# Designs tried in a protein design run: peptides against a protein of PDB entry 4CIC. Part 64

Target 1, 148 residues: chain A of PDB entry 4CIC
Amino acid sequence: KVSTKGHYGVQAMFDLAQHFGEGPVSLKSIAERQGLSEPYLEQLIAVLRKAGLVKSVRGAQGGYILAREPRDIKVGDIIRVLEGPIAPVESVSQDDPEHSLKFDFSVTKSVWEKVKKSIEEVLDSITLADMLKDAEEAQMAQGYMYYI
Target 2, 147 residues: chain B of PDB entry 4CIC
Amino acid sequence: KVSTKGHYGVQAMFDLAQHFGEGPVSLKSIAERQGLSEPYLEQLIAVLRKAGLVKSVRGAQGGYILAREPRDIKVGDIIRVLEGPIAPVESVSQDDPEHSLKFDFSVTKSVWEKVKKSIEEVLDSITLADMLKDAEEAQMAQGYMYY

## One batch from the design tools (peptide; made by RFdiffusion4, then SolubleMPNN)

Design b2_p15_4_s4 (from b2_p15_4, 7 letters changed)
Fold by OpenDDE base, seed 1:
Structure b2_p15_4_s4 (fold): chain B 148 residues (1-148), chain C 147 residues (1-147), chain A 15 residues (1-15)
Amino acid sequence: as target 1 above (148 residues)
Amino acid sequence: as target 2 above (147 residues)
Amino acid sequence: SVTSGSALTLADGPL
């Protein structure tokens, strides 16, 4: 499971991608469109801003924008910023040195490393621009279904 | 993260794979070799047995065996039995029908479905036999580093 | 209540 934090972080970044080039978007408007608590969104945006994925614009028409173009932001970048490294297993602390467990642990670890790599490859293959394109294609497909 | 349950379940199944063909293995011996609590292992084995991945053998030399050959048990099968379907996101209950959120939700959902599929493909590509082979190769590599 | 046992986790939360 992507945590609720990662999920809503991608959703908020996608909302900012949909408005990219239209100027700054208020947290209130993102929260309303994405069904998020504004205080929760503020926490997410603070982390994303600190990581340089989002910029704040000051003034009466102030708000937030993507710090980079949608094509230059991977879903993997958002997840790593919000959740840290993709870890397929909890770090079972290697704290018990006495048990001959080291070898079986290595093989099971390799399974989880393969899973990690696969997740990273998928999340690093998807940009916010790819998500925008998928959204446009889905809207077009829905539009055609209403005319049939 | 695979849950502790999934992780230890794979570890216990791998221990049974290492002893496949040697007869039944006691839960105590698996627990000792795998650094697991025996009561916790008993719960895992009960689920795995109910799912038909493990068999119990009765008697003085009783214990557990794999119900199938190591090549016929995927890591994905073990994980699905212990944890259920691989879900990359919590089911955010679609309970609020009024918000125009349906479309953005669909695109973000597709990202997580791609992640799910990728995880399933990896876990379904690895058998207990593949893990045994990886273990043998790692032992051989360690043996060659000592010479 | 089917506890939807979600297997993986990306962060501290179960995937």
Scores: peptide ipSAE 0.061, ipTM 0.787, DockQ to the pose 0.367; fails the geometry check
Fold by OpenDDE base, seed 4:
Structure b2_p15_4_s4 (fold): chain B 148 residues (1-148), chain C 147 residues (1-147), chain A 15 residues (1-15)
Amino acid sequence: as target 1 above (148 residues)
Amino acid sequence: as target 2 above (147 residues)
Amino acid sequence: SVTSGSALTLADGPL
């Protein structure tokens, strides 16, 4: 499962992609459109800004913009920034000495490495531009369903 | 991430696959080989047994066996039994009414559905028999490095 | 304390 942090981070980045080229967007407006709490969004945006995926604009019309074009931001980039490296298994904390005989059988580890690679390939194949295109196609399809 | 439950469940099922055809294996012996606590393994085995992936054998030489051949058990089957449906995103519990405007934008949901499908395809492509084969190949490769 | 951000968690691990 993508964490709530990863999920809402992709959602917030997609909102910024929808407004790319229109200027800075306020956190309040993103929060309202995406159904996020403004304090939670502030934490996400702080991380994304530090990673260079988002820029802050100052002034009366200040807010946030994507730091790169939507085509230059992969979903995988967002997830890696918010959640760290894609790990298919929870790193069982080294701290339980009774469970410390992690015979991570090379074979079981190989299964999780295959899962990891597959997730990475999917997330790195999807850009914010691909998501914008999918949204436009979905909106057109809905528009046609109201005319039939 | 596969939970600790899913991880250790696959490990325990793989141990039973390594002993498939040799008769019932005790929980104690599985726990010792896999570095698991016996009480934790008992909980895993109870779930796996209820799902029909494991059988219990009674008697002095009692224990557990795979309920099906290793080739007929996918890693995906084990994970679905232990963790439920492969969900790429945590279902934000419906119970927070302030967060209840889940505009799950169709597009964001589509991304997670693609991830889900990819995980399912991988986990459903790997059987316990494939894992046994990979273990044998790894053991042979180690044996050749010592010559 | 590096909060190891748990990436993709398949099950509700107890927070």
Scores: peptide ipSAE 0.066, ipTM 0.799, DockQ to the pose 0.130; fails the geometry check
Fold by OpenDDE base, seed 5:
Structure b2_p15_4_s4 (fold): chain B 148 residues (1-148), chain C 147 residues (1-147), chain A 15 residues (1-15)
Amino acid sequence: as target 1 above (148 residues)
Amino acid sequence: as target 2 above (147 residues)
Amino acid sequence: SVTSGSALTLADGPL
């Protein structure tokens, strides 16, 4: 499972992508649109800002913007920033060297490494720009269904 | 992360695959080889047995065997039995219909569905027989490094 | 008590 943190982080970043070029977005407005608590969103935005994915804009219309274009932000970048390296298994504590020497451990590890790589490839193949395009296409498809 | 349950479930099933055709394996011997607690392994084996992936054999040499050949058990089958459907996100409770209607929710959901599908494809592409083969190849490679 | 099966989390974070 993507943690709730990763899930809501992608939602918040997608909201900022939808408003990219329109200027700074308030945390309150993101929270209202995405159905997030403002305090939780503040914690997410703080991490995303520290990682250089989001910028804070000061002023009367202050808020947050994407620090890069939507095409230059992968879903994988957001997840790695919020959650760290994609680990398909909780790190069976690498600290027990005796467990590491069992041949069976190596084979099971390779299964999880394959899963990791597959998840990374998917998440690194999706940008915020791809999500924006998918959103636009789905809105158009819904619009056509009301005109029939 | 695969849960500890899924991880150890795959290890236990792989141990049973390594002994497939040799007869019943005791939970104690699996626990010792795989570095698992016997009580935890008993819980895993109970679930795997109920799902028909493992059989209990009774007798003086009683224990557990795979219920199917290693080639007929996917890693995905083990994970689905132990953890349920592969869900890449904790189900944001589908019970709030108001959240389901937001267009943004649909796009983010599609990302997680792509991740789900990718995980399923990988786990369904790996059998216990593939794991046995990978194990044999790695043992041979280590053996050649000592010659 | 529906044991919420903690399916595959992507990251090292504690649930």
Scores: peptide ipSAE 0.091, ipTM 0.803, DockQ to the pose 0.433; fails the geometry check
Fold by OpenDDE base, seed 3:
Structure b2_p15_4_s4 (fold): chain B 148 residues (1-148), chain C 147 residues (1-147), chain A 15 residues (1-15)
Amino acid sequence: as target 1 above (148 residues)
Amino acid sequence: as target 2 above (147 residues)
Amino acid sequence: SVTSGSALTLADGPL
């Protein structure tokens, strides 16, 4: 499972993408729309800001904006910032030198490396702009179902 | 992460594949080769046996064998048996009806469904026979580095 | 101690 942190981080970044160009969005408004606690969202936004994916705007209409255009932010970038490198398996501590596990370790490792690569390729192929487009297409399709 | 359970389950099944056709392998010998505790391996093997991926052989030369040929066991089959369905995200409890989260939920869900499909395709493309072949090729390549 | 944040845990099957 993508951690709750990665999942909610992508939701929060997508919310900021939907408001991109409209000015700063308050943490409260993101939290309300995404069903998140404001304190939890503050922690996510702090990490995303430090990574340069989000900017803080000060003032009465203060809040957060995307630091880049939605097309310049991959889902993979968000996940790597929040969760670190995509690891399909816990690194079995390499540090037990005594057991002759080196060879069996290599073949099973190659399976997990293939899984890792596949996940990275998918997450790096999806931008926030692609997600916005998918949302618009879904909204149009839903609108057509109410008019038929 | 593939759980430690899934990871060690694939290792144990691969060990049984390496000995396929040689007769039953003891849990002790698998545990020693794979660096696993025997009690932990017993739990894994019990699940794999119930799923029909492993057979128990009784007697003085008793132990476990693959229930099918290595080519007929996918890595995905092992993972589904040990971990259940591949789920990229915790099912956020669908049960809060009041928040208008339906639409944002659909787009983010589609991302995780793409990740799920990609993982399933990879794990279903790899058999224990493919892993045996990769091991033989790696052993031959290592043998050539010593000459 | 690098807490390797596990991005993708496969679902624990129902106990």
Scores: peptide ipSAE 0.064, ipTM 0.793, DockQ to the pose 0.116; fails the geometry check

Design b2_p15_8_s1 (from b2_p15_8, 10 letters changed)
Fold by OpenDDE base, seed 5:
Structure b2_p15_8_s1 (fold): chain B 148 residues (1-148), chain C 147 residues (1-147), chain A 15 residues (1-15)
Amino acid sequence: as target 1 above (148 residues)
Amino acid sequence: as target 2 above (147 residues)
Amino acid sequence: YKWDDIIELAEGYSI
């Protein structure tokens, strides 16, 4: 599972990207559009704000905005903020003193490190701007299917 | 986290790869070497056997062997057997009837599908033979550090 | 892998 946290964090950030340049968006409106509980979204937004990915705007039309342009926010940036660094599987460092067990552990660890690196590379290759473009292309494709 | 199931499944299969050609290995010996409970390992081995990755050998020196050479078993094969096909996140199909919500869902889904594909490619690029080679190289490197 | 499990895998392997 993308942790529910990572998944919903990306959705919330994408919602803010869709409204980028339109001014601040209320947590309530994001929660309604993304199917999130408002209290859960508040927790996500608090973390994202602390990391400098989101800004709060005060006032009657207060809410949240992206702190950077969608092109300057990678999905990997969002995930790292919410999940922390993708920690390698905590080596169950069972201090098994026998040399052979330590060796097997190192090889299996290397497999998972390769997987981790691959995930990071993918997530760092996708920006919120790329997601916006994909959304636009999908809308255009649907529009064309209705005219055929 | 790799599911505990996937992680320990790869460890068990790697143990069998290290002993490939030496004859059948007992579940007890695998469990001891890999730090697994024997009952848990029995469940993993049952799944792996059903999928044709492991064979059981009967007799006084009975146990388990790899069903194929280490070079013919990908880490991806092991994971797919144990975890199943990487099912897409069940879309919380909240039937939210409004068209806009469905669209946002599709874009976020595509991100995770890209991640999935990349993981599958990595896991399919690594065989048990590659792991054996990496282990040998690591042992040689340690041997050189002691001299 | 349930995606949930892969991402849990990914998350458990803390980036």
Scores: peptide ipSAE 0.272, ipTM 0.811, DockQ to the pose 0.400; fails the geometry check
Fold by OpenDDE base, seed 3:
Structure b2_p15_8_s1 (fold): chain B 148 residues (1-148), chain C 147 residues (1-147), chain A 15 residues (1-15)
Amino acid sequence: as target 1 above (148 residues)
Amino acid sequence: as target 2 above (147 residues)
Amino acid sequence: YKWDDIIELAEGYSI
């Protein structure tokens, strides 16, 4: 599952990327900006910290920072940390829960493996720096629409 | 979701592709070969038939056939028929059912759109004919290992 | 990410 966990993890990491170089950001501030519960974010950050993608800064102005530059963190890195390796979901059919049909069909498996590889390639092609750039471009485009 | 439905739909369509030109195949025989329940397969085939990917043949030797040649059916076509357009699943977090957090963050949305597009491109690049060829190549490779 | 979930997420972000 690119679970809600993966999605929110990317959001949290992106928030930290937006503040990269400005010092530590509190979990509360990230949670507020990203619309996340603080307890949920704490769990995400704990995993990301353990993986070395974020660092905690202690003190009165403590919080979290990216452990690496935004250009050195791929979306794929974040996802792999939070979700683990993209395992082929044993797709349990909701419609036939009793027939956990093993995807044993080799040819169909190869199709899904190609899909998997493609997703991994896409996620590994996008860095937090790319996301920052995209956000800036989007803001500029919106700014131009308001001035017309 | 490439649901179990999508997966099994591709399997069923591939089974029909393997028998393309041999006449109609019974649902029972497809179900047996693909390890599917016949009732589940009936549901899949009904959708695929409605979409014009399969045809029913009536009679004592009745069953189903592909409505088009294997080369003219993409895996993406099968998936789109069975799963629908990859609609944004409102990912309800299992962990926080109350916080249906709207994936309103535009930049993160763009990431997933890129992923979607990539998946679609892959699925649209693979036909049932490609799958048949891959199966033949795999069989030949296995045959060469046994000799 | 379970693949189904990635696809589901990708689907979820489809405008």
Scores: peptide ipSAE 0.247, ipTM 0.807, DockQ to the pose 0.180; fails the geometry check
Fold by OpenDDE base, seed 2:
Structure b2_p15_8_s1 (fold): chain B 148 residues (1-148), chain C 147 residues (1-147), chain A 15 residues (1-15)
Amino acid sequence: as target 1 above (148 residues)
Amino acid sequence: as target 2 above (147 residues)
Amino acid sequence: YKWDDIIELAEGYSI
């Protein structure tokens, strides 16, 4: 499960990537474009700022910017900051009080470790720059469909 | 996070794989070995049976067996049965009532679709036979550490 | 698996 935090965190970071080089973006403008509540976005941005992925700019043109270029921010970096290290299955067994026996079944654990590794590899293969490129390609494809 | 249902479903199916060819296994014995409650296991087995992954055997030696050989059951098959198709990102936005704007951001959706595809490929690459082999290899490795 | 459940599981197996 990508948490709502991870999903919206990637959206907020992508919004900041689209405006990279244009100066600070207000939380209000990000919230409006991404369909997020401002209070929820404030919490996400606070975590991302503390992790050094976002910078706050003060003043009349204040707001937020990416702390690094879009090519230097992986989706995996965003997810690890918001959700922590992709947690092992052991945490799922704790929330079901009826299943007290932590059967640390080593073989089933290895299956989920393979899944985890695959997720990490995918998320670490995608940068905000890749997402920007995909957005541009999608816009071009839509533009061509209107001319046909 | 793999759901508790997916996790325990794979454990229950793996237990049945370990006993494949030995005849029917009781739900009680599976529950005891896998650390599951019998009522919870009954729900899992009912879904797996309805999907044709497990068969019930009636009688004094009654219980459950795999409906197919361990090599013919992917972990992905078990997960798809228990959790349904790995839902596209559209379902995540529905559970937060405060975020009514389904900003179907096509680009962010594509990221999660890539992750989904990767997970499906991994789960479809692992059979119950592969898990049995891994368990045997782990037992051999432990046995060599005791000698 | 809802996406949230898959990520939560992946997070739980972090050594």
Scores: peptide ipSAE 0.250, ipTM 0.810, DockQ to the pose 0.361; fails the geometry check
Fold by OpenDDE base, seed 4:
Structure b2_p15_8_s1 (fold): chain B 148 residues (1-148), chain C 147 residues (1-147), chain A 15 residues (1-15)
Amino acid sequence: as target 1 above (148 residues)
Amino acid sequence: as target 2 above (147 residues)
Amino acid sequence: YKWDDIIELAEGYSI
């Protein structure tokens, strides 16, 4: 499962990117806009903060901001923080301990390594700035459809 | 978790590829070589057979064979059969039904679609014949390290 | 494949 963490983490970070430069955003407002539970978002933000992708601002208008500019945060950075290093598939051997002859089939491993590399390359090619641009383009396209 | 089905399905198909042209292989022998339970392998093979990737041969020396040559079976074909179409992440909305405001954030969806496409391209670029070649090269490399 | 499953698979083979 792309952990719900990775998916929601990207959503939360994208929300923060949309408000970048506007000041701190409350967790409540992010949760409401992204359709996330506030407690779940708190956990995500805690991890992202520890990794230095998010900063907390204290005070009455306190909340969270991106720790870096949207162009300096890759989707891959977010995923690596939330999912950990894209750790190789733990060998399926845990569910049937008796018959898991660890045939380390190097060949099948190589297939999944190629898949992993491809995923990483894609995720590292997309920044929060790219996502912002895509959102703007989508909004403009929708706006044009409403004006027709 | 990549479903154990995709992983083991590729292993089982690779085993059949290694024996391609040698005649039918028993499920027992595949299970033993691949470290799979025979009942689990039966389920995988049933799906693969229904999809036309594997054929059953009847008789005393009966078993299974690839339905096509190894070069004509992509890893992507195996995965699509076992896992279904690489569906984009169904919106995580199922586990918390109350708060899943379907914000169809088109932008986040587009990220996952790009990654899906990339994975499909990789899996469709690898055939069972490519895997056989890689295995042969690896065996040769190991053989050279023992000398 | 649910995307989740694909990432987990890819991660598992990177050892």
Scores: peptide ipSAE 0.263, ipTM 0.814, DockQ to the pose 0.308; fails the geometry check

Design b2_p15_8_s2 (from b2_p15_8, 11 letters changed)
Fold by OpenDDE base, seed 3:
Structure b2_p15_8_s2 (fold): chain B 148 residues (1-148), chain C 147 residues (1-147), chain A 15 residues (1-15)
Amino acid sequence: as target 1 above (148 residues)
Amino acid sequence: as target 2 above (147 residues)
Amino acid sequence: MEWDSIITLGEGYSI
């Protein structure tokens, strides 16, 4: 399961992409549209801003904007910023010190590395611009379903 | 992250694959080789047996065997049995009722569906026989590093 | 920062 953090982060970044070029968007407006708590969104935005994916604009009409064009932000970039490296296997190391599973089985590790690579390739192949295009196509398809 | 259950399940099934054709393997011996607790392994084996991936052999030299040839068992089959369908997104629905994330964004859902499909394709492309071959190749490579 | 598991394999598994 994509973590709630990764999921909400992608949603928030996608909301900013939908408003790219229209000026700064308030956190409140993003939170309302995306069904997120404003305090949680503040934490996500702080991380994304520190990573240089989002910029804060000050003033009465201030808020947040994407720091780069939607085509220059991969979903994989957002996930890596929020969740770090995609780890397909939970390091069992912390909670049960006695069962430090020596993941020493090179073969099982290779399976999970293949899974990791596949996930990374997918997430790095999708930009916010691709998501915008998919949203437009979906809206057109829904609009045509109401006209028929 | 692959759950501990999925990881250990694949390890246990791989151990049984390494001994395929040699007769039944005791849970104790699998647990010792794989660094698993025997009680935990019993739970895993019970699920795998119920799913028809493992068979129990009774007797003094009893234990467990693969129910099918290693080439006929995909890693994806093991994971689906132990973990159910691969769900790329946590349904936030259960624990925080107030934040029922209306995953209403069709677009974000499509991203996670692509990730799911990719994971399934990878796991369904790897059999226990492929893992055995990879292990043999790795042992040969290590053996050649010592010469 | 413990990375919360990004991907859950199955109902019980958070990846």
Scores: peptide ipSAE 0.060, ipTM 0.796, DockQ to the pose 0.211; fails the geometry check
Fold by OpenDDE base, seed 4:
Structure b2_p15_8_s2 (fold): chain B 148 residues (1-148), chain C 147 residues (1-147), chain A 15 residues (1-15)
Amino acid sequence: as target 1 above (148 residues)
Amino acid sequence: as target 2 above (147 residues)
Amino acid sequence: MEWDSIITLGEGYSI
């Protein structure tokens, strides 16, 4: 399961990418289009803004814009900002020294490291620009299905 | 985060793989070697047994064995048994119809499907036999560092 | 901050 936070964060960033160059987008409009709670979206956008992926614009037509071009924002960048480092396994908190599962088995750790690496490679291979292109292709395919 | 269940399940299955061909292993001995709670391990083994990955042996030297050779058990098989299908995104429970986030955006779904596929490919590429080999290589490397 | 796991493998396993 991708966390709800990561999922909605990618959706919100994709919405901003779709409007890139059109000026600031209100949180309300993003929330409505993406089916998100506005208060929840505010929290996501605050994190993304602090990380320098989003900029706030002040004024009557105030809102948010991508801080970079869609081609310069990877899905992996969004996920790392929202969720932190892609950790394949929760480090069991060191706090219970007695049940500190010495995950000492180097071999099981290597399995999860391989999983981590594969996830990172996939997420770092996809930009918001790639997602925009995929959306356009999907719309064209749907358009062709309505014309047939 | 791989769940604690998936993580410990892979550890328990790996322990059984290390003893494959030596006869039945007691849950107590697995729990001790892997640093697992015996009651927790019982729950894991029950699921793995029901899925046909583990067999119980009855008698004074009773315990558990792998139901298949280590080469015929993928890490992906263990994870699917313990965790179910590798779902990249929690399907937001359909139960709240009003907040059924119509994840209608095909594009975001495609991202998570790519992630899912990548995870499945990795987990299905690793067998318990591969893990045994990696352990042997690691022991040899450590042995060479001590010599 | 307990990072909510980005990817959950199965019920209860958050990656």
Scores: peptide ipSAE 0.072, ipTM 0.806, DockQ to the pose 0.219; fails the geometry check
Fold by OpenDDE base, seed 5:
Parts: structure tokens; C-alpha cells; sequence
Structure b2_p15_8_s2 (fold): chain B 148 residues (1-148), chain C 147 residues (1-147), chain A 15 residues (1-15)
């Protein structure tokens, strides 16, 4: 499961993408639009900022902006920053030697590696620009259904 | 992350695939070979048996066998039985109304649906027979490196 | 850092 952290991180980044070019967006406004607690969003934005996906703008109209164009930010980039490497299987912590999967059968590991690769390919194929386009198409489709 | 349950379930099913056609395998022998606790394996096998992926054989040489040929059991079938539907995002429990993702943005949901579909396609493309073949190829490759 | 699972298979398991 994409963690709540990854999910909300993608939502917050998508909100910033929708406002790209309009200037800095306040954390409060993002939190309100995305249904997030402001303290939780502050933690997410701090990580995203440190990774160079978001910039902080200071001043009376201060807030946050995307550090790159929406087309240059993959969903995979956001997930890797927030959750780290896509691991299809929990590494059984080395600390419980009794449940150390001694028989890490190379074959079962290869299954999970194929799953990992597939997830990475999907997440790396989707940009914030693709998400913006999908949102526009969905709004247009809803608009046409109300006129028929 | 594939749960420990899904991971060990695939290992146990693969062990049964390696012994397919040799007769019933005891839970104790599977547990020993796969490094699993016998009580934990009993729980996994009970679920797999109920789903019709494994059969119990009674008698002095009793144990478990695959219910189907290794080619007719997908990794996806094993995972769905043990873990349920592949869900890319935890459904935030409806019980915390304050953190109800009110804005289930259709667009973010579509991203996770694409991830789900991709995982399902991969897991449904791999059979226990494919895993057996990969194991044989790996053993042959190791044998050739020693010469 | 305990990596919270990115993909959950089933109702209760975090992938």
C-alpha cells in the first residue's frame, strides 16, 4: 500500500501543480483544499523541499511553489522522496535472526524484483503534467455530460 | 510491501511445486526447508486449502499437495487468497471522519489504479511453473560457473 | 528509517 505519507504527498504536489505559475501557495490553503492537517502537511513539505521538489518563497505573499515544471516531476520522484526505494517486500529486519529468511530463495526474490520494476515503471511514466491533463479531461467530460 | 504472509505463502506453494508428482509433503518438512515456524505455516496452508490451491492427503504418508499443476497456479492467485485484493493505497478507515480523505481526487485515485493494474498483470504473468523453470536455470548457471 | 510500505496487498498488508 502506498503509505498515507506517499498518498498525501502526491496530493499536495498535485495542488502545487494546479497553481503552477500563479505564485506561492500557503500551506494553510493547500491543507484546506486537500483535507490535510496543517502540521502533517508541514512535515511532508519539509521533506519535499529538502529533496528539491518544492521551493519556499518568503514575504507577505509567501508560501510554496514547485521547484520544477509539472512535466519534470514524476510521481515516482515524489514517492521515492517520501517513502524511499520502492520495496515490494518488507525487508525482514536483520535484527530478528530467528526469522531471518535464511532461504532467501533467489527465485522468490526475483518475483518481487519484477513487481518492483513494474511499479517503478508505472510511477516513472506519470508526471504531474499528465495528472493535470487527466484532471482537465475529467472536467471537460463532466461539463459535456451536463449539457446533454 | 508484500506482507510476510504473502511472501511465506509463495515460498510454501513453491516448495509444494518442487515436490509436485512425488506425493504428499508434511508441513514439518516444508517448515524446515523454508525456515518457517510450523504453527505459522499451518495457518497459511489452512487458508490456501480453503481456497482450493492445496489439498490435504490423509494417512501414514499424509500431508499436502498442490491442488492443480504448477502451470495452473499464478503468483497472483496465491497473493489474492492470502492478502485479498491488491490495494495500492490503504483505505483510510472510514472511522476517523476528521481524516476522511474528503477530496478523493479522481486523478490521484487513477494513479493508484494504474499501479494496482500493473502489479496484478505482473503477478498474474508468473506461474509456479515459471518459478520452477527459473530455479532450474539458476542451478544450471551455478553449475557451469564452477567448471 | 522504517520504510512504510508503498504498496499494500489486501486490506491489512502494507507493501
Amino acid sequence: as target 1 above (148 residues)
Amino acid sequence: as target 2 above (147 residues)
Amino acid sequence: MEWDSIITLGEGYSI
Scores: peptide ipSAE 0.050, ipTM 0.799, DockQ to the pose 0.212; fails the geometry check
Fold by OpenDDE base, seed 2:
Structure b2_p15_8_s2 (fold): chain B 148 residues (1-148), chain C 147 residues (1-147), chain A 15 residues (1-15)
Amino acid sequence: as target 1 above (148 residues)
Amino acid sequence: as target 2 above (147 residues)
Amino acid sequence: MEWDSIITLGEGYSI
């Protein structure tokens, strides 16, 4: 499972990408379009802003914009900011030493490292610009189905 | 994070692969070698047995064996049995309609589907035989460092 | 059955 935080973070960033070049977008408008609570979105945007993926614009028409072009923001960048490093195995917190997976079988670790690498490669291969293109293609395909 | 269940399931199956052809292995011996509680391992083995990945052998030297050769068991097979289908996004259970992610943005769904496919491809590309080979290579490499 | 996520991405990610 992608966390709810990662999922909604990608949705919010994608909404900002769809409005890129149109000026600042209010949190309220993003929350309404993406089906998010405004307080929850405010927390997500605060993290994304601190990481330099989003900028705040002040004023009567203030709000948020992408800090970079959609092509310069990978899905992997968003996920790493919100969730931290992609870890395929939970580091057993040091606090329960008895159930410390002592036999970190080097071989099983290598399996999970391969999974991690594969996930990272996929998420780093997808930009917000790629997502915009996919959305346009999907809308065109749906539009053609209504005319047939 | 791979679930603890998936992780320990792969470890238990790998232990059985290391002893493949040597006869039945007791749950106690697997639990001791893999650092698992015997009751927890018993639950895992019951699921794996029901799925036909493991066989129970009865008798004084009874225990468990792989139901197939190590080359015929993928890591993906073990994970699917223990965890079910690899779902990158939780299907929001129908019960809370208000927080139903109504806008299943087709585009965000496609991202998670790509991640799912990639994970499945990796897990289905690794057999217990591949893991055995990797273990042998790692032991040889360590043995050469001590000389 | 809450599918315990097989894979967690980051602190909160359960894949």
Scores: peptide ipSAE 0.078, ipTM 0.805, DockQ to the pose 0.414; fails the geometry check

